# Designs tried in a protein design run: peptides against a protein of PDB entry 4Z63. Part 84

Target 1, 334 residues: chain A of PDB entry 4Z63
Amino acid sequence: LCLGMNDLTGNIPEDLFHLKRLNLLGIQENRLSGSLSREIRNLSSLVRLDVSWNLFSGEIPDVFDELPQLKFFLGQTNGFIGGIPKSLANSPSLNLLNLRNNSLSGRLMLNCTAMIALNSLDLGTNRFNGRLPENLPDCKRLKNVNLARNTFHGQVPESFKNFESLSYFSLSNSSLANISSALGILQHCKNLTTLVLTLNFHGEALPDDSSLHFEKLKVLVVANCRLTGSMPRWLSSSNELQLLDLSWNRLTGAIPSWIGDFKALFYLDLSNNSFTGEIPKSLTKLESLTSRNISVNEPSPDFPFFMKRNESARALQYNQIFGFPPTIELGHNN

## One batch from the design tools (peptide; aimed at target 1 A148 S172 M307)

Design b2_p30_6_s1 (made by RFdiffusion4, then SolubleMPNN; from b2_p30_6, 11 letters changed)
Fold by OpenDDE base, seed 3:
Structure b2_p30_6_s1 (fold): chain B 334 residues (1-334), chain A 30 residues (1-30)
Amino acid sequence: as target 1 above (334 residues)
Amino acid sequence: SSSSWLDSFDDRSVEELLAEKWEEIKARLA
């Protein structure tokens, strides 16, 4: 049953929850309000539940143990409060959980040993507090993780060295500290292709440790951190780099010539730093800027990117990395 | 633009986002 993208208001009729053979319930993009009924437990055949973009409030009901076939739960952009229900945090069937842009709070806890099918987690823009869950690497299929805009004080857990499934990771604006430790840990994520760390590590030094290596890194965004230092030499070994944003930092020194050696680099933003010297001529040799043979079929993060200008300006949303135009931005340097 | 940076979240409130979405939906239904 798909009722999304309408102007439906009020609550879901209770009789809807008697549809025991229902595999898909999509009621997204409406003005449905109130609590999400616990009677969703009656939808025992449910594979996909999309309640996103509504006015739902209250706690998410703890009924997911009665939904053994549920693979997709989309509840982003609602008013949900409380934590992740225990049954949801223990769901062995769930592949994708998207609860981005809610008011969920407390400590983030997932039973990753139970969540054997979880491959995509979007909990960005919530009110989770405490530390990052150390057991996230135990979610053995977890590939896409957005935890941006929560309050995860402290450092990236050491356990994330073992996060082999991790491919796309955003921790933007999560009150993280110690960028050296974070990068030192995350370099061990051998499948990591996308890393977003914007608005963290305020005023720290960007490490220039040649021992750091991100083999499969395609997208690195570490903007608006007030980072000091220079262009990190370790980044030159990330031969698959496609997008680099280090804008709005306090980076100094010259832009190195090796920045033009990235064959796939089509988006470069080094603006609003303190770089000096000449623009490397090698940047003019970036083939990706002249002949964009971007494979549209390349995997992308499930979470969107936003191009932000200022706090009051509407950000431009990009759902795919390849949605970015070829860009070299070197403005506002000294 | 030269004054932008990339991020992974929208700064707008849920209410603002929903209001925009509702206007979009209304426009589709008209």
Scores: peptide ipSAE 0.465, ipTM 0.897, DockQ to the pose 0.769
OpenDDE base, seeds 1, 2, 4, 5: peptide ipSAE 0.446, 0.448, 0.019, 0.026; ipTM 0.892, 0.892, 0.598, 0.669; seeds 1, 2, 4, 5 fail the geometry check

Design b2_p30_6_s2 (made by RFdiffusion4, then SolubleMPNN; from b2_p30_6, 15 letters changed)
Fold by OpenDDE base, seed 1:
Order: C-alpha cells, then structure tokens, then sequence
Structure b2_p30_6_s2 (fold): chain B 334 residues (1-334), chain A 30 residues (1-30)
C-alpha cells in the first residue's frame, strides 16, 4: 500500500493494521501526526515501512520483534523522541534503518551481533549523546553510516580499525575531537570511499603524516573545522579522489601541484583558507574537467549532501556525488 | 559558491517540524 506524497492528515486508521499480508506500507510525505501505533506489530508480513516526512511524535514502538520480515524502516523527518527500541536494535532482518532528522536521544546502542543484515544506517540530525558505539564494526554488512549532527563527544573508537564493511561514513557536526586519531583509525577501513567530517575538530592541526593512506578514498569533506596546517601530503596517494572539500579552514602554504594529478577529481573546494603562492598549472589539465563522460553509475552514499552557506539557511540537496557540477573553488585565500 | 561548504545533514531542523505540528494542532483545536 503506497499512500505517500499526499496531504493525508490525522492518524493512521487502525483497520489498516489488520492487513496481515501487507508487504509494503508507504505513507511518507504526508501530514500524519500523533504516535506511531503499536498496532504496526500486526503487519507480520511487512518488508518495508516508510513513515518518513510526517508529523509523528512520541517514542517509536518496541514491536519490531513481531516484524520478522522487515528489511526497510524509513522514519526520517518526524518528531520521534526517546531511543531506538530494543527490538529494532536487535532486528536480524533489517537492512536499512533511516531515522535521520528526529529528536531521538540518549546513548546510541545497537546490537550489531544480532543485526546481521544491516547495511545502511542513517541517524543523522538527532540528539544522541555520549560516545560513538564501539561495536558498530560488529555489524558485518554495514556499509553506509550517517551519524552527523549528534553530540558524540570524544574520539573515533579504536575498534573502527576493524570496520571493513564501511564504505560511506559521515560524522559531520558531531563534536568530535582529535582529527589525527580519527584519520589514523579510519585509514584502516579498506572499503572507505566517502568520509565526511565537517564541523568537527575545531582549531586542530590537520595531520601531515606520510604514513596515512586512504587507498579507495573518493570523497573527502572536512570543511569548516578551523583546521591549521597545510595540504596534507598523504592525500596525494588517494588516486581515486573525486571530491575534496577543505573549505572554511585555516590551512596555509601553497596548493601543491599534485592536486592536479587526480584523474577523477571534478570537485575541489579550498576556499576560505589562508593558502598562498600560485595556482598550480596542473589544475588546468584535470582530465575530469575536460572529459564529458563522468561515469554516472558509481555507487554513492545513501545519505544526501548539502551545500550550506549558513548554518540556519536552507541548503541545496545533492542526492548523488555526480550531481555536483565540475567545480574549482579557490576563493577567499591570501 | 566560495561562501559555501559541503555537509551531510538536513539543514531543516526538527524544530521546524515541531513548529509545523504545533500549528496544525492549533488549527484543529480552533
């Protein structure tokens, strides 16, 4: 049953929960309000539940043990409060959980040893606090993780060295500290292609450690951190780099010539730093800017990117990395 | 634009959603 993208108001009719053979319930992008009914437990055949973009409030009901076929739960952009229900945090069937842009709070706890099918987790823009869950690497299929805009004080856990499944990771605006430790840990994630760390590490030095290596890194976004230092030499070894945003930092020195050696680099933002010297001539020879055929079919993160001008302003949403126009931004340097 | 940066969270706050909810509740109570 797909009722998304309407102007439906009020509560979900209770009789809807008697549809025991229902595999898909999509009621997204409506004006449905109140609590999400516990009676969703009666939908025992449910594979996909999409209640996103509504006005739901209260706690998410702890009924997911009665939904053994549930693979997809989308509840983003609601008013949900409380934590992740225990049954949801232990779901062996769940592939994708999206609860971004809610008011969920407390410590983030997932039983990753039970969540054997989880491949995508989006909990961005919530009120989770405490430390990052050390056991996330135990989610053996977890590829896409958005934990942006929470309050995860401290450092990236050492256990993330073993996060082999991790491909797309965002920790933007999560009150993280120690960028050197974070990069030192995350370099061990062999499948990591996208890393977003914007609005963290305030005033720290960007490490220039030649021992750092991100083999498969395609997207690196570390904007608006007030980072000091220079362009990091270790980045030159990331031959697959497609997008680099280091804007709104305090980086100094010259822009190195190797920045133009990235064959796939089509988006570069180094604006609002303190770079000096000449613009490398190699930037004028970037193959990706001269060639028309950017392969549009590359896998992208499940979480969207946003181009922000102000923390309070509406941002342009980009659902795919390839949605960005070819860009070189070097403005507002010395 | 030189005045922008990339991020990975929706700039629309939960607060805006709550405000909309409250306005709808008010309309129903009125």
Amino acid sequence: as target 1 above (334 residues)
Amino acid sequence: SSSSWLDSFDPRSVEELLKKLWEEIKKRLA
Scores: peptide ipSAE 0.290, ipTM 0.741, DockQ to the pose 0.397
OpenDDE base, seeds 2, 3, 4, 5: peptide ipSAE 0.015, 0.019, 0.021, 0.018; ipTM 0.597, 0.589, 0.599, 0.597; seeds 2, 3, 4 fail the geometry check

Design b2_p30_6_s3 (made by RFdiffusion4, then SolubleMPNN; from b2_p30_6, 16 letters changed)
Fold by OpenDDE base, seed 1:
Structure b2_p30_6_s3 (fold): chain B 334 residues (1-334), chain A 30 residues (1-30)
Amino acid sequence: as target 1 above (334 residues)
Amino acid sequence: SSSSWLDSFDPRSVEEKLKELWEQIKKRLA
């Protein structure tokens, strides 16, 4: 049953929950309000539940133990409060959980040992606090993780060295500290292709440690951190780099010539730093800027990117990395 | 734009996003 993108208001009719054979319930993009009914438990055949983009409030009901076939739960952009229900945090069937842009709070706890099928987790823009859950690497299939805009104070857990499944990771604006430790840990994530760390590490030094290596890194975004230091030499070994944003930092020194050696680099933002010297001539020879055939079919994060101009202003949303126009931004440097 | 940076979240409130969604829906229905 797909009822998305309508002007539906009020509560979900209770009779809808009598549909025991229902595999898909999509009621997204409406004006549905009130609490999400516990009677969802009656939908025992449910594979996909999409209640996103509504006015739901209250706690998410703890009924997911009665939904053994549920693979997809989309509840983003609602008013949900409380924590992740225990049954949801222990779901062995769940592949994708999206609860981005709610008011969920408390310590983030997932039983990753039980969540054997979880491959995508989006909990961005909530009110989770405490530390990052150390057991996330135990989610052996977890590839996409967005935890942006929470209050995960402290450092990236050491256990994330073992996060082999991790490919796309955002921790933007999560009150993280110690960028050196974070990068030192995350370099061990052998499948990591996208890393977003914007609005963290305020005023720290960007490490220039030649021992750091991100083999598969395609997207690195570490903007607006007030980072000091220079362009990190370790980044030159990330031969697959496609997008680099280090804007709105306090980086100094010259832009190195190796920045133009990235064959796939099509988006570069180094603006609003303190770089000096000449623009590397190699940037004018970037193949990606001259080639018409950017492969549009590369895997992208499940979470969107946003181009922000102001914290309160509307941001442009980009659902795919290749949606970005070829860009070189070097403005507002010395 | 030299005055922008990339992030992974929409800075707008839930209410503002829902309002925009509704406006988009209305435009599609018109």
Scores: peptide ipSAE 0.303, ipTM 0.749, DockQ to the pose 0.721; fails the geometry check
OpenDDE base, seeds 2, 3, 4, 5: peptide ipSAE 0.015, 0.019, 0.020, 0.018; ipTM 0.582, 0.588, 0.573, 0.562; seeds 2, 3, 4, 5 fail the geometry check

Design b2_p30_6_s4 (made by RFdiffusion4, then SolubleMPNN; from b2_p30_6, 14 letters changed)
Fold by OpenDDE base, seed 1:
Structure b2_p30_6_s4 (fold): chain B 334 residues (1-334), chain A 30 residues (1-30)
Amino acid sequence: as target 1 above (334 residues)
Amino acid sequence: SSSSWLDSFDPRSVEELLAELWKKIEELKK
């Protein structure tokens, strides 16, 4: 049953929960309000639940143990409070959990040993606090993780060295510290292609450790961190780099010539730094800027990117990396 | 734009996002 993108108001009719054979319930993009009914438990055949983009409030009901076939739970852009209910945090069937843009709070706890099917987790823009959950790498299929805009004080856990399934990771604006440790850990994520660390590590030095290596890194975004240092030499070994944003930092020195050696680099933002010297001539030879054939079919993160001009301003949403126009931004350097 | 950076979250509130959605839906119905 798909009732998305309507003007539906009030609560979900109770009679809807008598549909025991229902595999898909989509009521997203409405004006539905109140608590999400615990009677969802009666939908024992449910595979997909989409309640996103509504006015739901209260706690998410702890009924997911009665939904053994549930693969997709979409609850983003609501007013949910509390934590992730225990039954949801232990769901063996769940492939995708999206609760982005809610008011969920407390410590983030997932039973990753039970969540054997979880491949996508979006908990961005909530009120989670404490430390990053050390057991996330135990979610053996977890590929896409957005934890942006929470208050995860401290450092990236050392256990993330073992996060082999991780491909797309955002920790933007999560009060993280110690960029050297974070990069030192995350370099061990062999499948990591997208890393977003914007608005963290305030005023720290960007490490220039030649021992750092990100083999499959395609997208690196570390903007607006007030980072000091220079263009990191270790990045030159990331031959698959497609997008680099190091804007709004305090990086100094010259832009190195190797920046033009990235065959797939089509988006470069080094603006609002303190770079000096000449613009490398190699940038004019970037094949990706001259060749129109960017393969549109490459895997992308499940979480969107946003181009922000101000933290409070409307951002342009980009659902795919390839949605970005070919860009070189070097403005506002000294 | 030289005055922008990339991020992974919408800066708008839930209320603002929903208001924009509803406006869009209303416009599509006209």
Scores: peptide ipSAE 0.372, ipTM 0.870, DockQ to the pose 0.748
OpenDDE base, seeds 2, 3, 4, 5: peptide ipSAE 0.257, 0.021, 0.017, 0.022; ipTM 0.639, 0.587, 0.555, 0.550; seeds 2, 4, 5 fail the geometry check

Design b2_p30_7 (made by RFdiffusion4)
Pose (drawn by RFdiffusion4):
Structure b2_p30_7 (pose): chain A 334 residues (1-334), chain P 30 residues (1-30)
Amino acid sequence: as target 1 above (334 residues)
Amino acid sequence: VVIDLTSSSWITSHDDTTEEEWRAHAESEV
């Protein structure tokens, strides 16, 4: 049953909850509102539930043991409150959970021993608080994590050294501390390709510690953190690097020669720092900016990227990394 | 290739301006 992208109003007629054989309900992008009824436990054949882009509110009903076939739950852009219900946090069948841009709050609690099929999680633009849940690496299939724009505090848990499935990790604007510990921990996640740390670690020093090694790293964004220190040389060992954004920090010193050695780099933003010295000549032999014989695969995280020119400008959206124009942005330096 | 030596920008992974506009329009219609 596909009703998506219409102008429907009111709540879900209770009539709909008699459909015990329905495996797909798309009601996304309408004007629907009210609470999402507890009677939804009666729809035991559901595989994909798309409630996104409506006006729903109230708690997400804790009925999800009654929906053992649920694989996709899409609730993004609604007014849902409370945390993740215990039944949803215990669902062994969920592949994907998208609750982004909701009014959700409290501690974020998932039973990752129980969620053996979870491979993608998007909780962005919510009010989840407390520490990042230490048990997240226990979701052995979780590849994509977007926790951006939340109300967490403290450090990245030590157990994140074991997050073997982690590929795309977006932590922007989440009030994270100790970038030194965050980078030392996260370097042990061998599948990490894209990492977004923007608007965290405010005023901290950027670790220069050269034992840090991110081998498969493709996209590194750590911006507007007002970080101090120099261009970190440990980054020169990430040969796959495609997009680097260190902008709006307090970084100083010269821009080193090895920045021109990234063969797959097509985008770099070092703007709005305290960089001095001349421009390194090696930026003229950047391979992805010269010839057509460099070829690589675009990273594929499940989240869009946003770009802001200044503090008051409306943002630009890029669904894919290769949507960024190939760019050298060195402005507002010394 | 875009080479900019004068201005500045930065990248993030969250923005809700479109969602806020759509929500305000949907509530006004309701």

Design b2_p30_7_s1 (made by RFdiffusion4, then SolubleMPNN; from b2_p30_7, 15 letters changed)
Fold by OpenDDE base, seed 1:
Structure b2_p30_7_s1 (fold): chain B 334 residues (1-334), chain A 30 residues (1-30)
Amino acid sequence: as target 1 above (334 residues)
Amino acid sequence: VVIDLTNSSYVTSSDDSEALERKAAALAAL
């Protein structure tokens, strides 16, 4: 049953929960309000539940043990409060959980040992607090993780050295500290292609340790951290780099010529730093900007990107990396 | 190729505006 993109109001009719053979319920992009009914437990054949972009409130019901076939739960952009229900945090069937842009709170706890099918987790823009869950690497299929805009404190856990499934990771605006430790840990994630760390590590030094290596890194975003230092030499070994944003930092020195050696680099933002010297001539020879043959079929994270022009402006949302216009931004360097 | 020397944007994976819009919508629905 697909009823998305309407102006439906009120709550879900209780009689809908008599549809025991229903595999897909999509009611996204409406004005549905109130609590999400516990009677969703009666939808025992449910594979996909999409309640996203509504006005739902209250706690998410703890009934997911009665939904043994549920693979997809999309609840982003609602008013949900409380934590992740225990039955949801232990779901062995769940592949994708999206609860971005809610009011969920408390410590983030997932039973990753039980969540054997989880491959995508989006909990961005919530009110989770405490530390990053050390057991996330136990989610052996977890590829996409957005934890941005939560009140996590401290450092990236050492256990994340073993996060082999991790490909797309966002921790932007989560009050994280110690960028040197974070990068030192995350370099061990062999499948990591996308790393977003914007609005963390306030005033720290961007490490220039030649021992750092991100072999598969395609997207690096570490904007608006007030980072000091220079363009990190270790980044020159990330030959697959497509998008680099280091804007709104306090980086100094010259822009190195090796920036122009990235064959796939189509988006470069180094604006609002303190870079000096000449613009490298190699930037005018970026193959990705001269040859339109950017492979459109490259994997992208499931979480959205946002381009913010200023703190007060609505950000432009980009759902795909290739949605970014080919850009070189070097403005406001003095 | 857009060489914008004036654009002061940055990329993130979170939007405070989205959170505000959600809050405003919730308040308007009351």
Scores: peptide ipSAE 0.277, ipTM 0.733, DockQ to the pose 0.654
OpenDDE base, seeds 2, 3, 4, 5: peptide ipSAE 0.017, 0.268, 0.019, 0.230; ipTM 0.497, 0.724, 0.542, 0.717; seeds 2, 5 fail the geometry check

Design b2_p30_7_s2 (made by RFdiffusion4, then SolubleMPNN; from b2_p30_7, 15 letters changed)
Fold by OpenDDE base, seed 1:
Structure b2_p30_7_s2 (fold): chain B 334 residues (1-334), chain A 30 residues (1-30)
Amino acid sequence: as target 1 above (334 residues)
Amino acid sequence: VVINLTGSSYITSSDTSEAEERKAEALAKL
């Protein structure tokens, strides 16, 4: 049943929960309000539940143990409060959980040992607090993780050295500390292609350790951290780099010539730093900027990106990395 | 190639769209 993209209001009719053979319920992009009914438990054949972009409130019902076939739960952009229900946090069938942009709170706890099918997790823009869950690497299929805009005080857990499934990771604006430790840990994530760390590590030094290596890194965003230091030499070994944003930091020194050696680099933002010297001539030779053949069909994170001009400006949403225009931003280096 | 020498923007994954803000405003009125 697909009723998305309408102007539906009120609650879900109770009679809808009598549809025991229903595999897909999509009611997204409406004005549905109230609590999400516990009677969802009656939809025992449900594979996909999309309640996103509504006005739902209250706690998410703890009925997911009665939904053994549920693979997709989309609840982003609602008013949900409380935690992740225990049955949801233990779901062996769930592949994708998207609860971005809610009011979920408390400590983030997932039973990753039970969540054997989880491959995408978006919990960005919530009110989770405490530390990052150390057991996330136990989610052996977890590829896409957005935990941005929560309050995860402290450091990236050492256990994330074993996060082999991790490909896309967003931790923007999550009150993280110790960038040296974070990068030292995350370099062990051999499948990591996208790393977004904007608005963390305030005033720390960007490590220039030649021992750091991100083999498959395509997207690195570490903007607005007030980071000190220079362009990190270890980044030069990330030959697949497509997008680099180090803007709004306090980075100094010259822009190195090797920045122009990245064949796939189509987006470079080094603006609002303290870089000195000449613009490397190698930047004019970036093949990705001269050749129109950016492969638009590359895998992208499931979480959205936002371009923000200032703290008060509305952010422009980009759903895909290749939605960013080919850019070289070197402005405001004083 | 857009060479913006005026670039005051940065990328984040921690923001909301205008449409999401409108939903948040609607939720706050409930």
Scores: peptide ipSAE 0.444, ipTM 0.849, DockQ to the pose 0.649
OpenDDE base, seeds 2, 3, 4, 5: peptide ipSAE 0.308, 0.210, 0.177, 0.230; ipTM 0.806, 0.674, 0.713, 0.715; seeds 3, 4, 5 fail the geometry check

Design b2_p30_7_s3 (made by RFdiffusion4, then SolubleMPNN; from b2_p30_7, 19 letters changed)
Fold by OpenDDE base, seed 3:
Structure b2_p30_7_s3 (fold): chain B 334 residues (1-334), chain A 30 residues (1-30)
Amino acid sequence: as target 1 above (334 residues)
Amino acid sequence: VVINFEGSSWVDSSDDSEALRRKAEALAAL
């Protein structure tokens, strides 16, 4: 049953929960309000639940133990409060959880040993606090993780050295510290292709350690961190790099010539830094900027990218990185 | 340009939901 993208108001009729054979319930993009009914438990055949983009409030009901076939739960852009229900945090069937842009709070706790099918987790823009959960690498199929815009303090856990399934990771604006430790840990994530660390590590030095290596890194975004240092030499070994944003830092020195050796680099933003010297001539040889036909048949991350032209500007949402126009931004340097 | 994952814009969730579904299904079949 798909009733999304309407002007439906009020609560879900209780009679809807008598549909025991229902595999898909989509009621997204409405004006549905009140609490999410506990009677969802009666939908024992449910595979997909989409309640996103509504006015739901209260706690998410702890009924997911009665939903043994549930693979997809989409609840983004609601007013949900409290934590992740225990039954949801222990779901062995769940492949995707999206609860972005809610008011969820407390410590983030997931039983990753039980969540054997979890592939995508979006908890961005919530009120989770404390430390990053050290047991996330125990979610052996977890590839996409968005934890941006939470109040996670401290460092990236050492256990993330073992996060082999991790491909897309965003921790933007989460009050993280110690970029040297974070990069030193995350380099061990052999499948890591997308790393977003914007609005963290405030005023730290960007490490220039030649021992750092990100073999499969395609997207690196570390903007607005006030980072000091220079363009890191270790980045030159990431031959698959497609998007680099180091804007709004305090980086100094010359832009190195090796920046033009990235065959797939189509988006470069080094704006609002303190770079000096000449623009490398090698940037004019970037094939990605001259050829329209970069069919990047790569799977997009499961979280949207937001691009702001200015700190005060409204962010433009891009569902795919490849939707970005080929761009070189070197403005506002010395 | 600051690329932030800011969930503040009401963008068409439909395309995201379907793209995510297809990707999750493809990955679960692996």
Scores: peptide ipSAE 0.025, ipTM 0.528, DockQ to the pose 0.037
OpenDDE base, seeds 1, 2, 4, 5: peptide ipSAE 0.291, 0.024, 0.022, 0.019; ipTM 0.749, 0.620, 0.569, 0.586; seeds 1, 2, 4, 5 fail the geometry check

Design b2_p30_7_s4 (made by RFdiffusion4, then SolubleMPNN; from b2_p30_7, 14 letters changed)
Fold by OpenDDE base, seed 2:
Structure b2_p30_7_s4 (fold): chain B 334 residues (1-334), chain A 30 residues (1-30)
Amino acid sequence: as target 1 above (334 residues)
Amino acid sequence: VVINLTGSSWIDSSDDDAALERRAEALAKL
């Protein structure tokens, strides 16, 4: 049953919960309000639940033990409060959980040993606090993780060295500290292609450790951290780099010539730093900037990107990395 | 090739405050 993209108001009719053979419930993009009924437990055949873009409030009901076939739960852009219910945090069937842009709070706890099917997790823009859950790497299929705009004080857990499934990771604006430790850990994630760390590590030094190596890194975003240091030499080994944003930092020194060796680099933002010297001639030779054939078939994260502006202009949402126009931004360097 | 020399933007994966505002406005109309 798909009823998305309407102006439906009120609550879900109780009779809808009698549909024990229902595999898909989509009621997204409405004006549905109140609590999400615990009677969703009666939908024992449910594979997909989409309640996103509504006015739901209260706690998410702890009934997911009665939903043994549930693979997809989308609840983004609601008013949900409390934590992730225990039955949801232990779901062996769940592949995708999206609860972005809610008011969920407390410590993030998932039983990753039980969540054997979880491949995508979006909990961005919530009120989670404490530390990053050390057991996330136990979610052996977890590829996409957005935890942006929460309050995960401290460091990236050492256990994330073992996060082999991790491909797309965002921790933007999550009050993280110790960028050197974070990068030192995350370099062990051999499948990591996208890393977003914007608005963290305030005033720290960007490490220039030549031992750092991100083998499959395509997207690196570390904007607006006020980072000190220079362009990191270790980044030159990330030959698959497509998008680099280091804007709004305090990086100094020259822009190195090796930045022009990234054959796939189509977006470069180094603006609002303190870079000096000449613009490398190699930048004018970037094949990706001259060739229109960026292969659109590359895997993208499930979480959106936002181009935020300092001025009152609405941020541009990009659902795919390739949605970014080929860009070189070198403005406001001194 | 967009050469953005304006340095007025950055990439983030956190929700835009405009989405929060729209939600707040929608909630205020209830």
Scores: peptide ipSAE 0.296, ipTM 0.747, DockQ to the pose 0.683
OpenDDE base, seeds 1, 3, 4, 5: peptide ipSAE 0.270, 0.294, 0.014, 0.096; ipTM 0.716, 0.771, 0.530, 0.662; seeds 1, 3, 4, 5 fail the geometry check

Design b2_p30_8 (made by RFdiffusion4)
Pose (drawn by RFdiffusion4):
Structure b2_p30_8 (pose): chain A 334 residues (1-334), chain P 30 residues (1-30)
Amino acid sequence: as target 1 above (334 residues)
Amino acid sequence: SSHFIMSYNPDESPDNYEELVNEKIDERLS
């Protein structure tokens, strides 16, 4: 049953909850509102539930043991409150959970021993607080994590050294501390390709510690953190690097020669720092900016990127990394 | 010139979903 992208109003007729054979309900992008009824436990054949872009509110009903076939739950852009219900946090069948841009709050609690099929999680633009849940690496299939724009505090848990499935990690604007510990921990996640740390670690020093090694790293964004220190040389060992954004920090010193040695780099933003010295001549032999013989695969995280020119400008959206124009941005330095 | 990249829409908040949904629907119908 596909009703998506109309102008429907009111709540879900209770009539709909008699459909015990329905495996797909798309009601997304309408004006629907009210609470999402507890009677939804009666729809035991559901595989994909798309409630996104509506006006729903109230708690997400804690009925999800009654929906053992649920694989995709899409609730993004609604007014849902409370945390993740215990039944949803215990669902062994969920592949994907998208609750982004909701009014959700409290501690974030998932039973990752129980969620053996979870491979993608998007909780962005919510009010989840407390520490990042230490048990997240226990979701052995979780590849894509977007926790951006939340109300967490403290440091990245030590157990994140074991997050073997992690590929795309977006932590922007989440009030994270100790970038030194965050980078020392996260370097042990061998599948990490894209990492977004923008608007965290405010005023901290960028670790220069050269034992740090991110081998498969493709996209590194740590911006507007007002970080101090120099261009970190440990980054020169990430040969796959495609997009680097260190902008809007307090970084100083010269821009080193090895920045021109990234063969897959097509985008770099070092703007709005305190960089001095001349421009390194090696930026003229960047391979992805000269010939057509460099070829690589675009990273594929499940979340869009956003770009702001200044503090008051409306943002630009890029659903894919290769949507960024090939760019050298060195402005507002010394 | 300067800019930076992030992974969330700065125009979204936990409290403006009504305006976002209404704006999206009105733009689609128009």

